Peptides against a protein of PDB entry 6PSE. Designs and how they scored, part 138

Target 1, 78 residues: chain A of PDB entry 6PSE
Amino acid sequence: PSEEEEYARLVMEAQPEWLRAEVKRLSHELAETTREKIQAAEYGLAVLEEKHQLKLQFEELEVDYEAIRSEMEQLKEA

## One batch from the design tools (peptide; made by RFdiffusion4, then SolubleMPNN)

Design b2_p27_6_s4 (from b2_p27_6, 12 letters changed)
Fold by OpenDDE base, seed 2:
Structure b2_p27_6_s4 (fold): chain B 78 residues (1-78), chain C 78 residues (1-78), chain A 27 residues (1-27)
Amino acid sequence: as target 1 above (78 residues)
Amino acid sequence: as target 1 above (78 residues)
Amino acid sequence: MLSEEEKKAILEENKAALEEAREEEAE
């Protein structure tokens, strides 16, 4: 039997005391996992913001680079 | 009473049938939240990699920009 | 501010913990 089937059987045959303990355990794990999910999302968003700022800086540098490149090309062709 | 206190009382006074249903509900929510946490983590890692690649490109462009800037400055000073 | 390495470590740790939990669920 799969662990899932064994667990399902345990839940079906369990006494109220075990079931209450299991509800408490699962509630705790759910709360922790929810917190971790939020934390992971917050970090992902922070990195996304950092990437966005870097992209803006990169695009600005590209503009400046092309300006100098164009000026240089004009000077070399003259 | 807080919702948490009311929930705790419900769990204490609940019949086995309700407790089994609650275990099933919490197990399902935990599985879903766990999946979402993984997805958030994977997304964060992907964005981090994208940021890293962008940073490398930015640094390369900075080198190229400074090279052209220096050459331009030399030509203007001559 | 957390370094990129620290952020990566947190994300990798979260991922590893979840993979371990999935392996435990798959057994």
Scores: peptide ipSAE 0.138, ipTM 0.784, DockQ to the pose 0.371; fails the geometry check
Fold by OpenDDE base, seed 5:
Structure b2_p27_6_s4 (fold): chain B 78 residues (1-78), chain C 78 residues (1-78), chain A 27 residues (1-27)
Amino acid sequence: as target 1 above (78 residues)
Amino acid sequence: as target 1 above (78 residues)
Amino acid sequence: MLSEEEKKAILEENKAALEEAREEEAE
């Protein structure tokens, strides 16, 4: 039997005391996992914002670079 | 009483059938939340890698920009 | 590959779930 089938059997045959303990365990794990999910999301959003700011800076630098490059090309051709 | 206290009382007074259903519910929510956590982490890592690549490109452009700026300054001063 | 919008949507959804969970815990 799969671990899932064994667990299902355990739940089906379990006494109330075990079931209450399992509810408590699962509730705790769910709370922790939820917190971790949120932390991962917050971190990802922060990095995304940083990437966006960097992209804006990069695009601004590209404009400045092309301006200087064009001016340089004109000076060299004159 | 807080919702937590009410829930704790419910668990304490619940029949085995309710407890089994609650174990099933919590197991399902935990599995979903775990998947979402992993997904958030993976996306965060992807964005971090993209930011890193963009940073490298930005730094390369800064070097090129400073090179042209310096050359331009030299040409204007000569 | 997921678009930036798709990545953001997933992160925002997960963040919203966190905020809701915090509000429920604070009550």
Scores: peptide ipSAE 0.167, ipTM 0.795, DockQ to the pose 0.646; fails the geometry check
Fold by OpenDDE base, seed 3:
Structure b2_p27_6_s4 (fold): chain B 78 residues (1-78), chain C 78 residues (1-78), chain A 27 residues (1-27)
Amino acid sequence: as target 1 above (78 residues)
Amino acid sequence: as target 1 above (78 residues)
Amino acid sequence: MLSEEEKKAILEENKAALEEAREEEAE
């Protein structure tokens, strides 16, 4: 028998006192897991913002690089 | 009375049939929230990796930019 | 502010803990 089948049997045969305790346990684990999910999402969003700022800086540098490259090419052709 | 206090009273006064259904509901929500937590963590890691690759590209462009800037400055001073 | 290394460590720890929990459920 799998652990899942044994747990299912336990829930089916359990007394109200055990069931109330299990509801409390599961509610606590759900709240904790929800908090951890939110935290992971917040970290991901922070990194996304940092990545966005870095991309803007990269694009600005690309513009400056192309400007200097163009000026250099013009000077070499003249 | 708060929603939490009303829920606590419901759990205390509930029949075994309701409690078993609540255990099943909470187990399902916990499993779903756990999967969502994993997905949030994996997404955050992917964004960090993308940010790292962008940073490497930015650093390579900075090196190329400084090389051209230095060459341009030497040509202007000669 | 958390460093990038600290952020990575938190994400890796969360992933590892969940993978371990999945392996235990699959047995």
Scores: peptide ipSAE 0.120, ipTM 0.779, DockQ to the pose 0.390
Fold by OpenDDE base, seed 4:
Structure b2_p27_6_s4 (fold): chain B 78 residues (1-78), chain C 78 residues (1-78), chain A 27 residues (1-27)
Amino acid sequence: as target 1 above (78 residues)
Amino acid sequence: as target 1 above (78 residues)
Amino acid sequence: MLSEEEKKAILEENKAALEEAREEEAE
């Protein structure tokens, strides 16, 4: 039997005391996992924002670079 | 009473049928939340990698820009 | 590969769930 089938049988045959303990365990794990999910999301969003800012800076530098490159090319051709 | 206190009382007074249903509910939510956590982590890592690559490109452009700027400044001073 | 918008959407959804959970805790 799969672990899932065994667990399902355990739940069906369990006494109320075990079931209450299992509810407590699962609720705790859910709360922790939820917190971790949120933290992962917050971190990911922060990195996205940082990446976006970096991209803007990169684009600004590209404009400046092309301006200087163009000026330099004109001076070399003269 | 807080919702948490009310829930705790419900769990303590609940019949086995309700407890089994609650175990099933919580296990489902835990599985879903776990999947979402993993997904958020994976996407966060992907964005981090993209940001890192962009940073490398930015640094390369900065080097090139400073080289041209320096050369241009030398030409203007001569 | 997911688009940047898709990645952002997933993260925003997860963030929204967190904010909702915090609001419920604060009540």
Scores: peptide ipSAE 0.174, ipTM 0.797, DockQ to the pose 0.671; fails the geometry check

Design b2_p27_7_s1 (from b2_p27_7 with A7E I9V S13A I16L V18I H27R)
Fold by OpenDDE base, seed 1:
Structure b2_p27_7_s1 (fold): chain B 78 residues (1-78), chain C 78 residues (1-78), chain A 27 residues (1-27)
Amino acid sequence: as target 1 above (78 residues)
Amino acid sequence: as target 1 above (78 residues)
Amino acid sequence: SDEEKVEFVLSLAKPLPIPKLPLNLER
């Protein structure tokens, strides 16, 4: 049998004391994993905001660059 | 009593059938939350890479901008 | 889009699920 099937069998055959302990264990792991998930989400959001700010700066520079490029091209053609 | 205390009491008073169902529920939620945590981490790394590439492009554009600005300034001063 | 990405990341910030209370143990 697979590990999953063996675990399922264990859960079905376990005494209430073991089941309560398992609920406690799983609850703890779920709480920790949830906290870690939230931390990962917050980190991702922070990096995304940084990227957004950089993108805005890049777009502003592109506008300025094209303005100067166009002006210089006009001056060279005259 | 707090929700946590009420839940603890519920676990203590629950029948084996409920406990088994709760183990199953918590196992499912843990698996899902774990997957979401990993996904969030992977996403954060992807955004970091995108930000890095954008930074490189920005720095390249800054160099090009300063080159044109300097050239145009020299032409206007002559 | 970056906006869609923001929404996605925010959607991952979920609290702990609320346990289902058995009817016979509800107050």
Scores: peptide ipSAE 0.205, ipTM 0.802, DockQ to the pose 0.090
Fold by OpenDDE base, seed 3:
Structure b2_p27_7_s1 (fold): chain B 78 residues (1-78), chain C 78 residues (1-78), chain A 27 residues (1-27)
Amino acid sequence: as target 1 above (78 residues)
Amino acid sequence: as target 1 above (78 residues)
Amino acid sequence: SDEEKVEFVLSLAKPLPIPKLPLNLER
Protein backbone atom coordinates (compact mmCIF):
# COMPACT_ATOMS: atom_id res chain seq x y z
CA PRO B 1 0.00 0.00 0.00
CA SER B 2 1.13 3.57 -0.77
CA GLU B 3 1.64 6.20 1.94
CA GLU B 4 -1.42 8.04 0.59
CA GLU B 5 -3.55 4.89 0.95
CA GLU B 6 -2.28 4.33 4.49
CA TYR B 7 -3.04 7.97 5.36
CA ALA B 8 -6.55 7.65 3.92
CA ARG B 9 -7.10 4.53 6.05
CA LEU B 10 -5.83 6.35 9.15
CA VAL B 11 -8.29 9.22 8.58
CA MET B 12 -11.16 6.73 8.16
CA GLU B 13 -10.32 4.80 11.35
CA ALA B 14 -9.08 7.66 13.56
CA GLN B 15 -10.67 8.75 16.84
CA PRO B 16 -12.05 12.30 17.25
CA GLU B 17 -8.99 13.39 19.28
CA TRP B 18 -6.63 12.50 16.41
CA LEU B 19 -8.95 14.10 13.84
CA ARG B 20 -9.07 17.39 15.83
CA ALA B 21 -5.28 17.37 16.07
CA GLU B 22 -5.03 16.73 12.31
CA VAL B 23 -7.43 19.63 11.55
CA LYS B 24 -5.20 21.87 13.69
CA ARG B 25 -2.03 20.62 11.94
CA LEU B 26 -3.47 21.07 8.44
CA SER B 27 -4.83 24.53 9.31
CA HIS B 28 -1.38 25.58 10.52
CA GLU B 29 0.38 24.18 7.42
CA LEU B 30 -2.20 25.85 5.16
CA ALA B 31 -1.62 29.22 6.86
CA GLU B 32 2.17 28.88 6.55
CA THR B 33 2.00 27.75 2.91
CA THR B 34 -0.34 30.67 2.14
CA ARG B 35 2.14 33.15 3.67
CA GLU B 36 4.98 31.57 1.66
CA LYS B 37 2.92 31.83 -1.55
CA ILE B 38 2.26 35.53 -0.89
CA GLN B 39 5.92 36.11 -0.07
CA ALA B 40 6.98 34.42 -3.34
CA ALA B 41 4.53 36.61 -5.27
CA GLU B 42 5.79 39.80 -3.58
CA TYR B 43 9.36 38.79 -4.33
CA GLY B 44 8.51 38.16 -7.99
CA LEU B 45 6.92 41.63 -8.20
CA ALA B 46 10.03 43.23 -6.71
CA VAL B 47 12.23 41.50 -9.32
CA LEU B 48 9.83 42.64 -12.06
CA GLU B 49 10.23 46.24 -10.88
CA GLU B 50 14.03 45.88 -10.88
CA LYS B 51 13.87 44.43 -14.40
CA HIS B 52 11.68 47.34 -15.51
CA GLN B 53 14.15 49.91 -14.13
CA LEU B 54 17.03 48.10 -15.83
CA LYS B 55 15.10 48.12 -19.12
CA LEU B 56 14.60 51.90 -18.86
CA GLN B 57 18.33 52.37 -18.27
CA PHE B 58 19.10 50.10 -21.23
CA GLU B 59 16.80 52.11 -23.51
CA GLU B 60 18.42 55.39 -22.39
CA LEU B 61 21.87 53.99 -23.15
CA GLU B 62 20.68 52.81 -26.58
CA VAL B 63 19.55 56.37 -27.38
CA ASP B 64 22.92 57.80 -26.30
CA TYR B 65 24.80 55.10 -28.23
CA GLU B 66 22.86 55.78 -31.45
CA ALA B 67 23.48 59.53 -31.06
CA ILE B 68 27.26 59.04 -30.85
CA ARG B 69 27.22 56.42 -33.64
CA SER B 70 25.34 58.85 -35.89
CA GLU B 71 27.74 61.71 -35.11
CA MET B 72 30.73 59.45 -35.80
CA GLU B 73 29.24 58.29 -39.12
CA GLN B 74 28.63 61.92 -40.20
CA LEU B 75 32.21 62.90 -39.36
CA LYS B 76 33.62 59.96 -41.35
CA GLU B 77 31.52 60.79 -44.43
CA ALA B 78 32.43 64.56 -44.43
CA PRO C 1 -16.96 36.10 19.29
CA SER C 2 -14.54 36.14 16.33
CA GLU C 3 -14.85 33.79 13.35
CA GLU C 4 -11.69 32.02 14.55
CA GLU C 5 -13.21 31.44 18.01
CA GLU C 6 -16.43 30.12 16.46
CA TYR C 7 -14.44 27.80 14.18
CA ALA C 8 -12.38 26.55 17.13
CA ARG C 9 -15.61 25.82 19.02
CA LEU C 10 -17.02 23.95 16.01
CA VAL C 11 -13.88 21.76 15.78
CA MET C 12 -14.07 21.00 19.52
CA GLU C 13 -17.75 19.99 19.38
CA ALA C 14 -17.83 18.36 15.92
CA GLN C 15 -18.72 14.72 15.24
CA PRO C 16 -16.19 12.39 13.55
CA GLU C 17 -18.03 12.62 10.20
CA TRP C 18 -17.63 16.41 10.09
CA LEU C 19 -14.00 16.18 11.23
CA ARG C 20 -13.15 13.67 8.46
CA ALA C 21 -14.80 15.95 5.90
CA GLU C 22 -12.82 18.92 7.27
CA VAL C 23 -9.53 16.95 7.04
CA LYS C 24 -10.38 16.17 3.41
CA ARG C 25 -11.23 19.83 2.67
CA LEU C 26 -8.06 21.17 4.32
CA SER C 27 -5.89 18.53 2.60
CA HIS C 28 -7.31 19.59 -0.77
CA GLU C 29 -6.79 23.31 -0.07
CA LEU C 30 -3.25 22.64 1.17
CA ALA C 31 -2.43 20.70 -2.02
CA GLU C 32 -3.79 23.52 -4.22
CA THR C 33 -2.03 26.25 -2.22
CA THR C 34 1.22 24.26 -2.38
CA ARG C 35 0.97 24.05 -6.19
CA GLU C 36 0.27 27.80 -6.35
CA LYS C 37 3.28 28.50 -4.11
CA ILE C 38 5.52 26.43 -6.39
CA GLN C 39 4.14 28.23 -9.47
CA ALA C 40 4.79 31.63 -7.87
CA ALA C 41 8.35 30.56 -7.05
CA GLU C 42 8.95 29.26 -10.59
CA TYR C 43 7.61 32.51 -12.06
CA GLY C 44 9.92 34.55 -9.80
CA LEU C 45 12.86 32.43 -10.95
CA ALA C 46 11.95 32.99 -14.61
CA VAL C 47 11.85 36.78 -14.07
CA LEU C 48 15.25 36.62 -12.37
CA GLU C 49 16.67 34.80 -15.39
CA GLU C 50 15.17 37.42 -17.74
CA LYS C 51 16.69 40.19 -15.60
CA HIS C 52 20.07 38.44 -15.74
CA GLN C 53 19.94 38.21 -19.54
CA LEU C 54 18.98 41.89 -19.76
CA LYS C 55 21.91 42.80 -17.50
CA LEU C 56 24.31 40.92 -19.79
CA GLN C 57 22.94 42.82 -22.80
CA PHE C 58 23.29 46.10 -20.91
CA GLU C 59 26.93 45.36 -20.04
CA GLU C 60 27.69 44.48 -23.68
CA LEU C 61 26.15 47.78 -24.82
CA GLU C 62 28.19 49.68 -22.19
CA VAL C 63 31.39 48.17 -23.62
CA ASP C 64 30.41 49.16 -27.17
CA TYR C 65 29.39 52.65 -26.03
CA GLU C 66 32.69 53.26 -24.23
CA ALA C 67 34.61 52.06 -27.31
CA ILE C 68 32.86 54.60 -29.58
CA ARG C 69 33.10 57.35 -26.93
CA SER C 70 36.85 56.75 -26.64
CA GLU C 71 37.33 56.79 -30.43
CA MET C 72 35.33 60.04 -30.70
CA GLU C 73 37.36 61.65 -27.90
CA GLN C 74 40.64 60.68 -29.62
CA LEU C 75 39.48 62.16 -32.93
CA LYS C 76 38.46 65.45 -31.26
CA GLU C 77 41.80 65.81 -29.46
CA ALA C 78 43.94 65.10 -32.62
CA SER A 1 21.96 40.08 -3.69
CA ASP A 2 20.61 38.26 -6.74
CA GLU A 3 22.21 35.06 -5.43
CA GLU A 4 20.36 35.34 -2.11
CA LYS A 5 17.13 36.00 -4.03
CA VAL A 6 17.58 32.86 -6.15
CA GLU A 7 18.26 30.75 -3.05
CA PHE A 8 15.13 32.10 -1.38
CA VAL A 9 12.91 31.35 -4.40
CA LEU A 10 14.31 27.83 -4.68
CA SER A 11 13.60 27.22 -0.99
CA LEU A 12 9.92 28.05 -1.59
CA ALA A 13 9.64 25.60 -4.51
CA LYS A 14 9.84 22.57 -2.19
CA PRO A 15 6.67 20.53 -1.67
CA LEU A 16 5.44 19.72 1.83
CA PRO A 17 6.46 16.29 3.13
CA ILE A 18 3.86 13.60 3.77
CA PRO A 19 3.45 13.15 7.53
CA LYS A 20 4.72 9.90 9.02
CA LEU A 21 2.03 7.55 10.29
CA PRO A 22 1.98 6.64 14.00
CA LEU A 23 3.48 3.17 14.58
CA ASN A 24 0.52 2.06 16.70
CA LEU A 25 -1.90 2.72 13.81
CA GLU A 26 0.18 1.00 11.11
CA ARG A 27 -0.99 -2.46 9.97
Scores: peptide ipSAE 0.218, ipTM 0.804, DockQ to the pose 0.075; fails the geometry check
Fold by OpenDDE base, seed 2:
Structure b2_p27_7_s1 (fold): chain B 78 residues (1-78), chain C 78 residues (1-78), chain A 27 residues (1-27)
Amino acid sequence: as target 1 above (78 residues)
Amino acid sequence: as target 1 above (78 residues)
Amino acid sequence: SDEEKVEFVLSLAKPLPIPKLPLNLER
């Protein structure tokens, strides 16, 4: 049997004491995993914001660069 | 009582049928939350890589910009 | 899009729902 099938059988045949312990275990793991998920989400948002700020800076520099490039080209052609 | 205390009491007083259902529920939520955590982490890594590539492009543009700026400054001062 | 990515990440930052009391344990 698969591990999932064995676990399902265990849950079906388990005594209340084991079931209570399993609920406690799963609740703890769920709480920890939830915190980790939130932390991962917060990190992802922070990186997105940093990338966004960098993109704005890049776009501003592109505008400035094209302005100088165009001016330089005009001066060299005259 | 706190929600945590009430839940703890519920688990202590619950019948095996409820406990089995709760194990199933918690297992499902844990699996989903775990997948979401992994997805958030993978996304964060992808954005980090995108930011890194953007930074390299930005640094290259800065070099090109300073080169043209310097050339322009020299031409205007002459 | 970056907007879709932001929305996705924000969706992951929500807490899990609190379990409901079973009817047989509700007083």
Scores: peptide ipSAE 0.206, ipTM 0.802, DockQ to the pose 0.090
Fold by OpenDDE base, seed 4:
Structure b2_p27_7_s1 (fold): chain B 78 residues (1-78), chain C 78 residues (1-78), chain A 27 residues (1-27)
Amino acid sequence: as target 1 above (78 residues)
Amino acid sequence: as target 1 above (78 residues)
Amino acid sequence: SDEEKVEFVLSLAKPLPIPKLPLNLER
């Protein structure tokens, strides 16, 4: 039998004391995992915001670059 | 009493059938939350890589910009 | 899009809902 099937059997045959302990265990793990999920999401958002700011800076630099390039081209042709 | 205290009381007084259902519920939520945590982490890593690539492009453009700026400054002074 | 990415991340940042207690146990 798979681990899942064995666990399911255990849950079905377990005494109330074990079940209460298991509820407590799962509740604790869920709380921790939820916190970690939120932290991971917050990190992802932070990196995304940083990327967005960098993109804006890049676009600004492109504008400045094209302006100077155009001016320089005119100076060289004169 | 707090919701946590009320929940704790419920678990302590619950029948085996409810406890088994609660184990199932918590197990399901834990599995989903774990998946979401992993997805968030993977997404964060992907965005981080994109940011890194953008940074490299930005640095290349900065080099080109400074080169043109310097050349233009020389042309204007001549 | 960047907007879609933001929405996705924000969706993951939400805490799981707390199970509703039976009405007879509510304050």
Scores: peptide ipSAE 0.202, ipTM 0.800, DockQ to the pose 0.077

Design b2_p27_7_s2 (from b2_p27_7 with F8Q I9V S13A I16L H27R)
Fold by OpenDDE base, seed 3:
Structure b2_p27_7_s2 (fold): chain B 78 residues (1-78), chain C 78 residues (1-78), chain A 27 residues (1-27)
Amino acid sequence: as target 1 above (78 residues)
Amino acid sequence: as target 1 above (78 residues)
Amino acid sequence: SDEEKVAQVLSLAKPLPVPKLPLNLER
């Protein structure tokens, strides 16, 4: 049998005291996993903000670059 | 009583059928939350890769900008 | 670093633990 089938059988045959302990275990793991999920999302948002700031800096530099390039081209054509 | 105290009391007084259903519910939520945690982490990595590529492009543009700026400065000093 | 933070979260992506059988079911 698969581990999933064995676990399902365990849950069906278990006494109330084991079931209560399993509810407590699963509740704890769910709370921890939820906190970790939130933390992962917060890290992703922080990186998004950094990427956004970098994009703004890139666009500003691109404007400055095109200004100098255009000025240089005008000087070469004269 | 708090909702936590009421839930604790429910778990303590519940019949095996309710407890088995609760184990099943919590197992399902834990599996989903775990998948969501992984997805959040994968999303963060994707954004990091995008930020890295943008940084490389920024650094390349910065090199090109400084080259033109330096050439223009030399022309102005002559 | 951000890379280290994300990597840390990924390292926690372990399969759910398999509970041991109660003694009364192992008999």
Scores: peptide ipSAE 0.080, ipTM 0.786, DockQ to the pose 0.069
Fold by OpenDDE base, seed 5:
Structure b2_p27_7_s2 (fold): chain B 78 residues (1-78), chain C 78 residues (1-78), chain A 27 residues (1-27)
Amino acid sequence: as target 1 above (78 residues)
Amino acid sequence: as target 1 above (78 residues)
Amino acid sequence: SDEEKVAQVLSLAKPLPVPKLPLNLER
């Protein structure tokens, strides 16, 4: 039997005391997993912000680069 | 009473049928939250990789910019 | 590093444990 089918049988055959303990266990794991999900999302958001700042700096440098390239081209043509 | 205290009382007073349903609910939510946690982590890694590639492009542009700046400075001094 | 933090979160993405019945229920 699959682990899922075995677990389903356990839940069906379990006494109320085991079921209450299982509810507590699952609630705790859900809370912990939720916290970890939020943490992962916050890390992703932080990196996204850093990437955005880097993109702005890159675009500024591109503008400056094109300005100097154009000026240099004009100086070479003179 | 806090929602947590009310929920704790419900679990204590609940019949086995309700407890089994709650185990199923929590198991489903835990599986879903786990999948979302993985997805959030994968997104974070993808953004990190994109940031890394952008950083490499930025550094390459900085090198090119400094080369042109230096050449232009030399042309202006001549 | 942020990479290490994300990797840590991924490492925590373990399969859900299969609960075992108490030994007294297996009798």
Scores: peptide ipSAE 0.087, ipTM 0.787, DockQ to the pose 0.069
Fold by OpenDDE base, seed 2:
Structure b2_p27_7_s2 (fold): chain B 78 residues (1-78), chain C 78 residues (1-78), chain A 27 residues (1-27)
Amino acid sequence: as target 1 above (78 residues)
Amino acid sequence: as target 1 above (78 residues)
Amino acid sequence: SDEEKVAQVLSLAKPLPVPKLPLNLER
């Protein structure tokens, strides 16, 4: 049997005391995993913000580059 | 009583059938939350890759910008 | 690094734990 089927059988055959303990265990793990999920999401948002800042810097540099390029072109043509 | 205390009482007084259903529910939610955590992490990785590509482009533009700036400086001094 | 942070999160993505068999089920 698969581990899932074995676990399902265990749950079906378990006494109430074990079931209550399992509910407690799963509740705890769910709470922890939920916290970790939130942390992962927050990290993703932080990286997005960093990328956004980098994009702004890139766009500023593009403007400066085009300004200098244009000035240089004018100097070469004069 | 707090919701947590009320839930704890419910678990303590619950019949095996309810407890088994609760184990199933919590297991399902844990699996889903775990998947969502992974997805959040994968999203973060994707954004990191995008940021990396943008950084490479930024560095290339910086090189080009400095080249033109230097050339323009030479033209102005001549 | 950012990569290490993401990797750490991914490392936490483990399979659901297998509970121990209750003594009454351990034959």
Scores: peptide ipSAE 0.080, ipTM 0.787, DockQ to the pose 0.068
Fold by OpenDDE base, seed 4:
Structure b2_p27_7_s2 (fold): chain B 78 residues (1-78), chain C 78 residues (1-78), chain A 27 residues (1-27)
Amino acid sequence: as target 1 above (78 residues)
Amino acid sequence: as target 1 above (78 residues)
Amino acid sequence: SDEEKVAQVLSLAKPLPVPKLPLNLER
């Protein structure tokens, strides 16, 4: 039997006291996991913002680089 | 009474059938929330990798930029 | 670092705990 099947059987055969404890446990874990999910999302957002800032800097540098390249080319042709 | 207190009372007074249903519900929600947490973390990791690659490209461009800048400076001084 | 933050979250990405079997079901 799978662990899921075993757990399902456990739930079906368990006494009310165990079931209440399990509800409490699951509620707690759900709350914690929910907080962790939110935190993970926030971390992802922070990294995304950093990447965005880096992208902007990169694009600015590309513009500057092309400007110097063009100027250099002009100087060499003259 | 808070909703938490009301829920706690409900759990304490509930019949086994309700408790089993609640365990099932909470288990399902926990599983889903866990998957979502993992997914959020994986997304963050993916963005980190993208940022890292962008950083490498940026640093390479900086090197190239400085090289051209230096060459340009030398040409202008000569 | 961002890497550490993500790694921390990922470290929490573990299988759900298996509940302990009630004593009355232990056979």
Scores: peptide ipSAE 0.085, ipTM 0.788, DockQ to the pose 0.074

Design b2_p27_7_s3 (from b2_p27_7 with F8E S13A I16L K20R H27R)
Fold by OpenDDE base, seed 3:
Structure b2_p27_7_s3 (fold): chain B 78 residues (1-78), chain C 78 residues (1-78), chain A 27 residues (1-27)
Amino acid sequence: as target 1 above (78 residues)
Amino acid sequence: as target 1 above (78 residues)
Amino acid sequence: SDEEKVAEILSLAKPLPVPRLPLNLER
């Protein structure tokens, strides 16, 4: 039998005291897993904001770079 | 009483059939939330990688920019 | 957008489930 089938059997044969403990355990794990999910999402959001700011800086530098490149090209052609 | 206290009381007073159903419900929700957590983490990592690649591109552009700036400065001073 | 994707993930965050009252407790 698979572990899943064994667990299902355990739940079916369990006494109320075990079942209450299992509800408590699962509730706790669910709460923790939920917090971890939120944290992962918040982290991703923070990195996105950083990436956005970096992109703005990159685009600003591209403008400055092209300005200098163009100026230099004009000086060479004059 | 708080909802948490009410739920705790419910679990304490519940019959085995309800408890088994609750274990099943919580197990299912935990499995789903776990999958969502993993998905959130994977997305966060993907954004982080994108930011890293952008940073590398930015640094490369900075090098190119300084090279042109330096060349132009030398031409002006000559 | 990437922001929308993160927002979607955040939107999946939900409070802990509220169980239904068992019939035997609803009397």
Scores: peptide ipSAE 0.131, ipTM 0.791, DockQ to the pose 0.070
Fold by OpenDDE base, seed 1:
Structure b2_p27_7_s3 (fold): chain B 78 residues (1-78), chain C 78 residues (1-78), chain A 27 residues (1-27)
Amino acid sequence: as target 1 above (78 residues)
Amino acid sequence: as target 1 above (78 residues)
Amino acid sequence: SDEEKVAEILSLAKPLPVPRLPLNLER
């Protein structure tokens, strides 16, 4: 049987004491995993914000670069 | 009593059928939350890589900008 | 690094542990 099928059988045949312990275990793991998920999401959002700020700086530099490039081109063609 | 205390009492007093259902519920939620955590982390990593690529492009543009700026300055001072 | 932080979060994504059979079921 698959591990899933074995686990399902275990849950069906388990005594109340084991079931209570399993509920406690799963509850703890769920809480921890939920916290970690939130942390991962928050980190992703922070990186997104940093990327956005960098993009703005990049676009500003592109404008300045094109201005100087255009001026240089005009001077060379005149 | 806090919701946590009420839940703890419920788990202690619950019949095996309820406990099995709760194990199933928690297992399902844990699996989904785990998947979501992984997805959040993978997304964060992808954004981080995009940010890194953007930073490299920005640094390259800075070098090019300074080169043209310096050339322009030399032409204006000569 | 930021990469290390994301990698750490990913490393915490452990597969759901399969609990051991209770002693009363091993029998």
Scores: peptide ipSAE 0.123, ipTM 0.791, DockQ to the pose 0.070
Fold by OpenDDE base, seed 2:
Structure b2_p27_7_s3 (fold): chain B 78 residues (1-78), chain C 78 residues (1-78), chain A 27 residues (1-27)
Amino acid sequence: as target 1 above (78 residues)
Amino acid sequence: as target 1 above (78 residues)
Amino acid sequence: SDEEKVAEILSLAKPLPVPRLPLNLER
């Protein structure tokens, strides 16, 4: 029998005291997991913002690079 | 009484059938929330990797930019 | 967008549902 089947059997055969404890346990784990989910999402958002800022810097550097490259080409042709 | 207190009272007074149903409900929600947490984490990692790749590109461009800047400075001094 | 995906995940962060008390238990 799978662990899931064994757990299901346990739940079916359990006394009210165990069931109440299990509800409490699951509620706690759910709350924790929910907090962790939110935290993970917030982290992802923060990294996105960092990436966006880096992209802006990269694009600015590209502009500067092209400007210098163009100036260099002009100097070499003269 | 807070909703939490009312819920706690419900759990304490509930029949086994209700408790079993609640265990099932909470187990399902926990599984869902866990999947969502994992998904959020995976997304964050993906964005982090994208940022890392962008950083490498940025650093490479900086090297190229400095090379051209140096060459241009040499040409201007001559 | 990627921002929308993160926002979607955040939107799924619902408060833990609290079942309503049965009328027989409310009293």
Scores: peptide ipSAE 0.131, ipTM 0.791, DockQ to the pose 0.067
Fold by OpenDDE base, seed 4:
Structure b2_p27_7_s3 (fold): chain B 78 residues (1-78), chain C 78 residues (1-78), chain A 27 residues (1-27)
Amino acid sequence: as target 1 above (78 residues)
Amino acid sequence: as target 1 above (78 residues)
Amino acid sequence: SDEEKVAEILSLAKPLPVPRLPLNLER
């Protein structure tokens, strides 16, 4: 049997005291894992925002660069 | 009492059948939350890499921009 | 750094631990 099937069988055979302890354990782990998930998502969002701001700056610099490049090209042709 | 205290009391008073169902529920939620945590972390890492690449491109453009700006300034002074 | 924080979260992303056998089932 798979580990999942084995665990399911264990839960079926377990006494109430073990079951209560297992509920407590799982609840704790779920709370921690949930916190970590949220934290990971928040970090991802923060980096995404930073990337977005950087992209805007990059686009502004591209405009300025092309303006100077064009002016330079005109001066060299004259 | 807080919801947490009420839940703790429920677990203490619960029948084995409810406890087994709760273990099953929590196990499932923990598995899903763990998967979601991993996905969030992987996404964050991907965005970080994209941001890093964009930063490199931005820095290269800054170098090119300053080179042209400097050359333009020299031409205008001559 | 943000990279270190993400890496830390990834390092915590381990398979769920195998539940321990109840004492009554271990005996």
Scores: peptide ipSAE 0.098, ipTM 0.789, DockQ to the pose 0.072

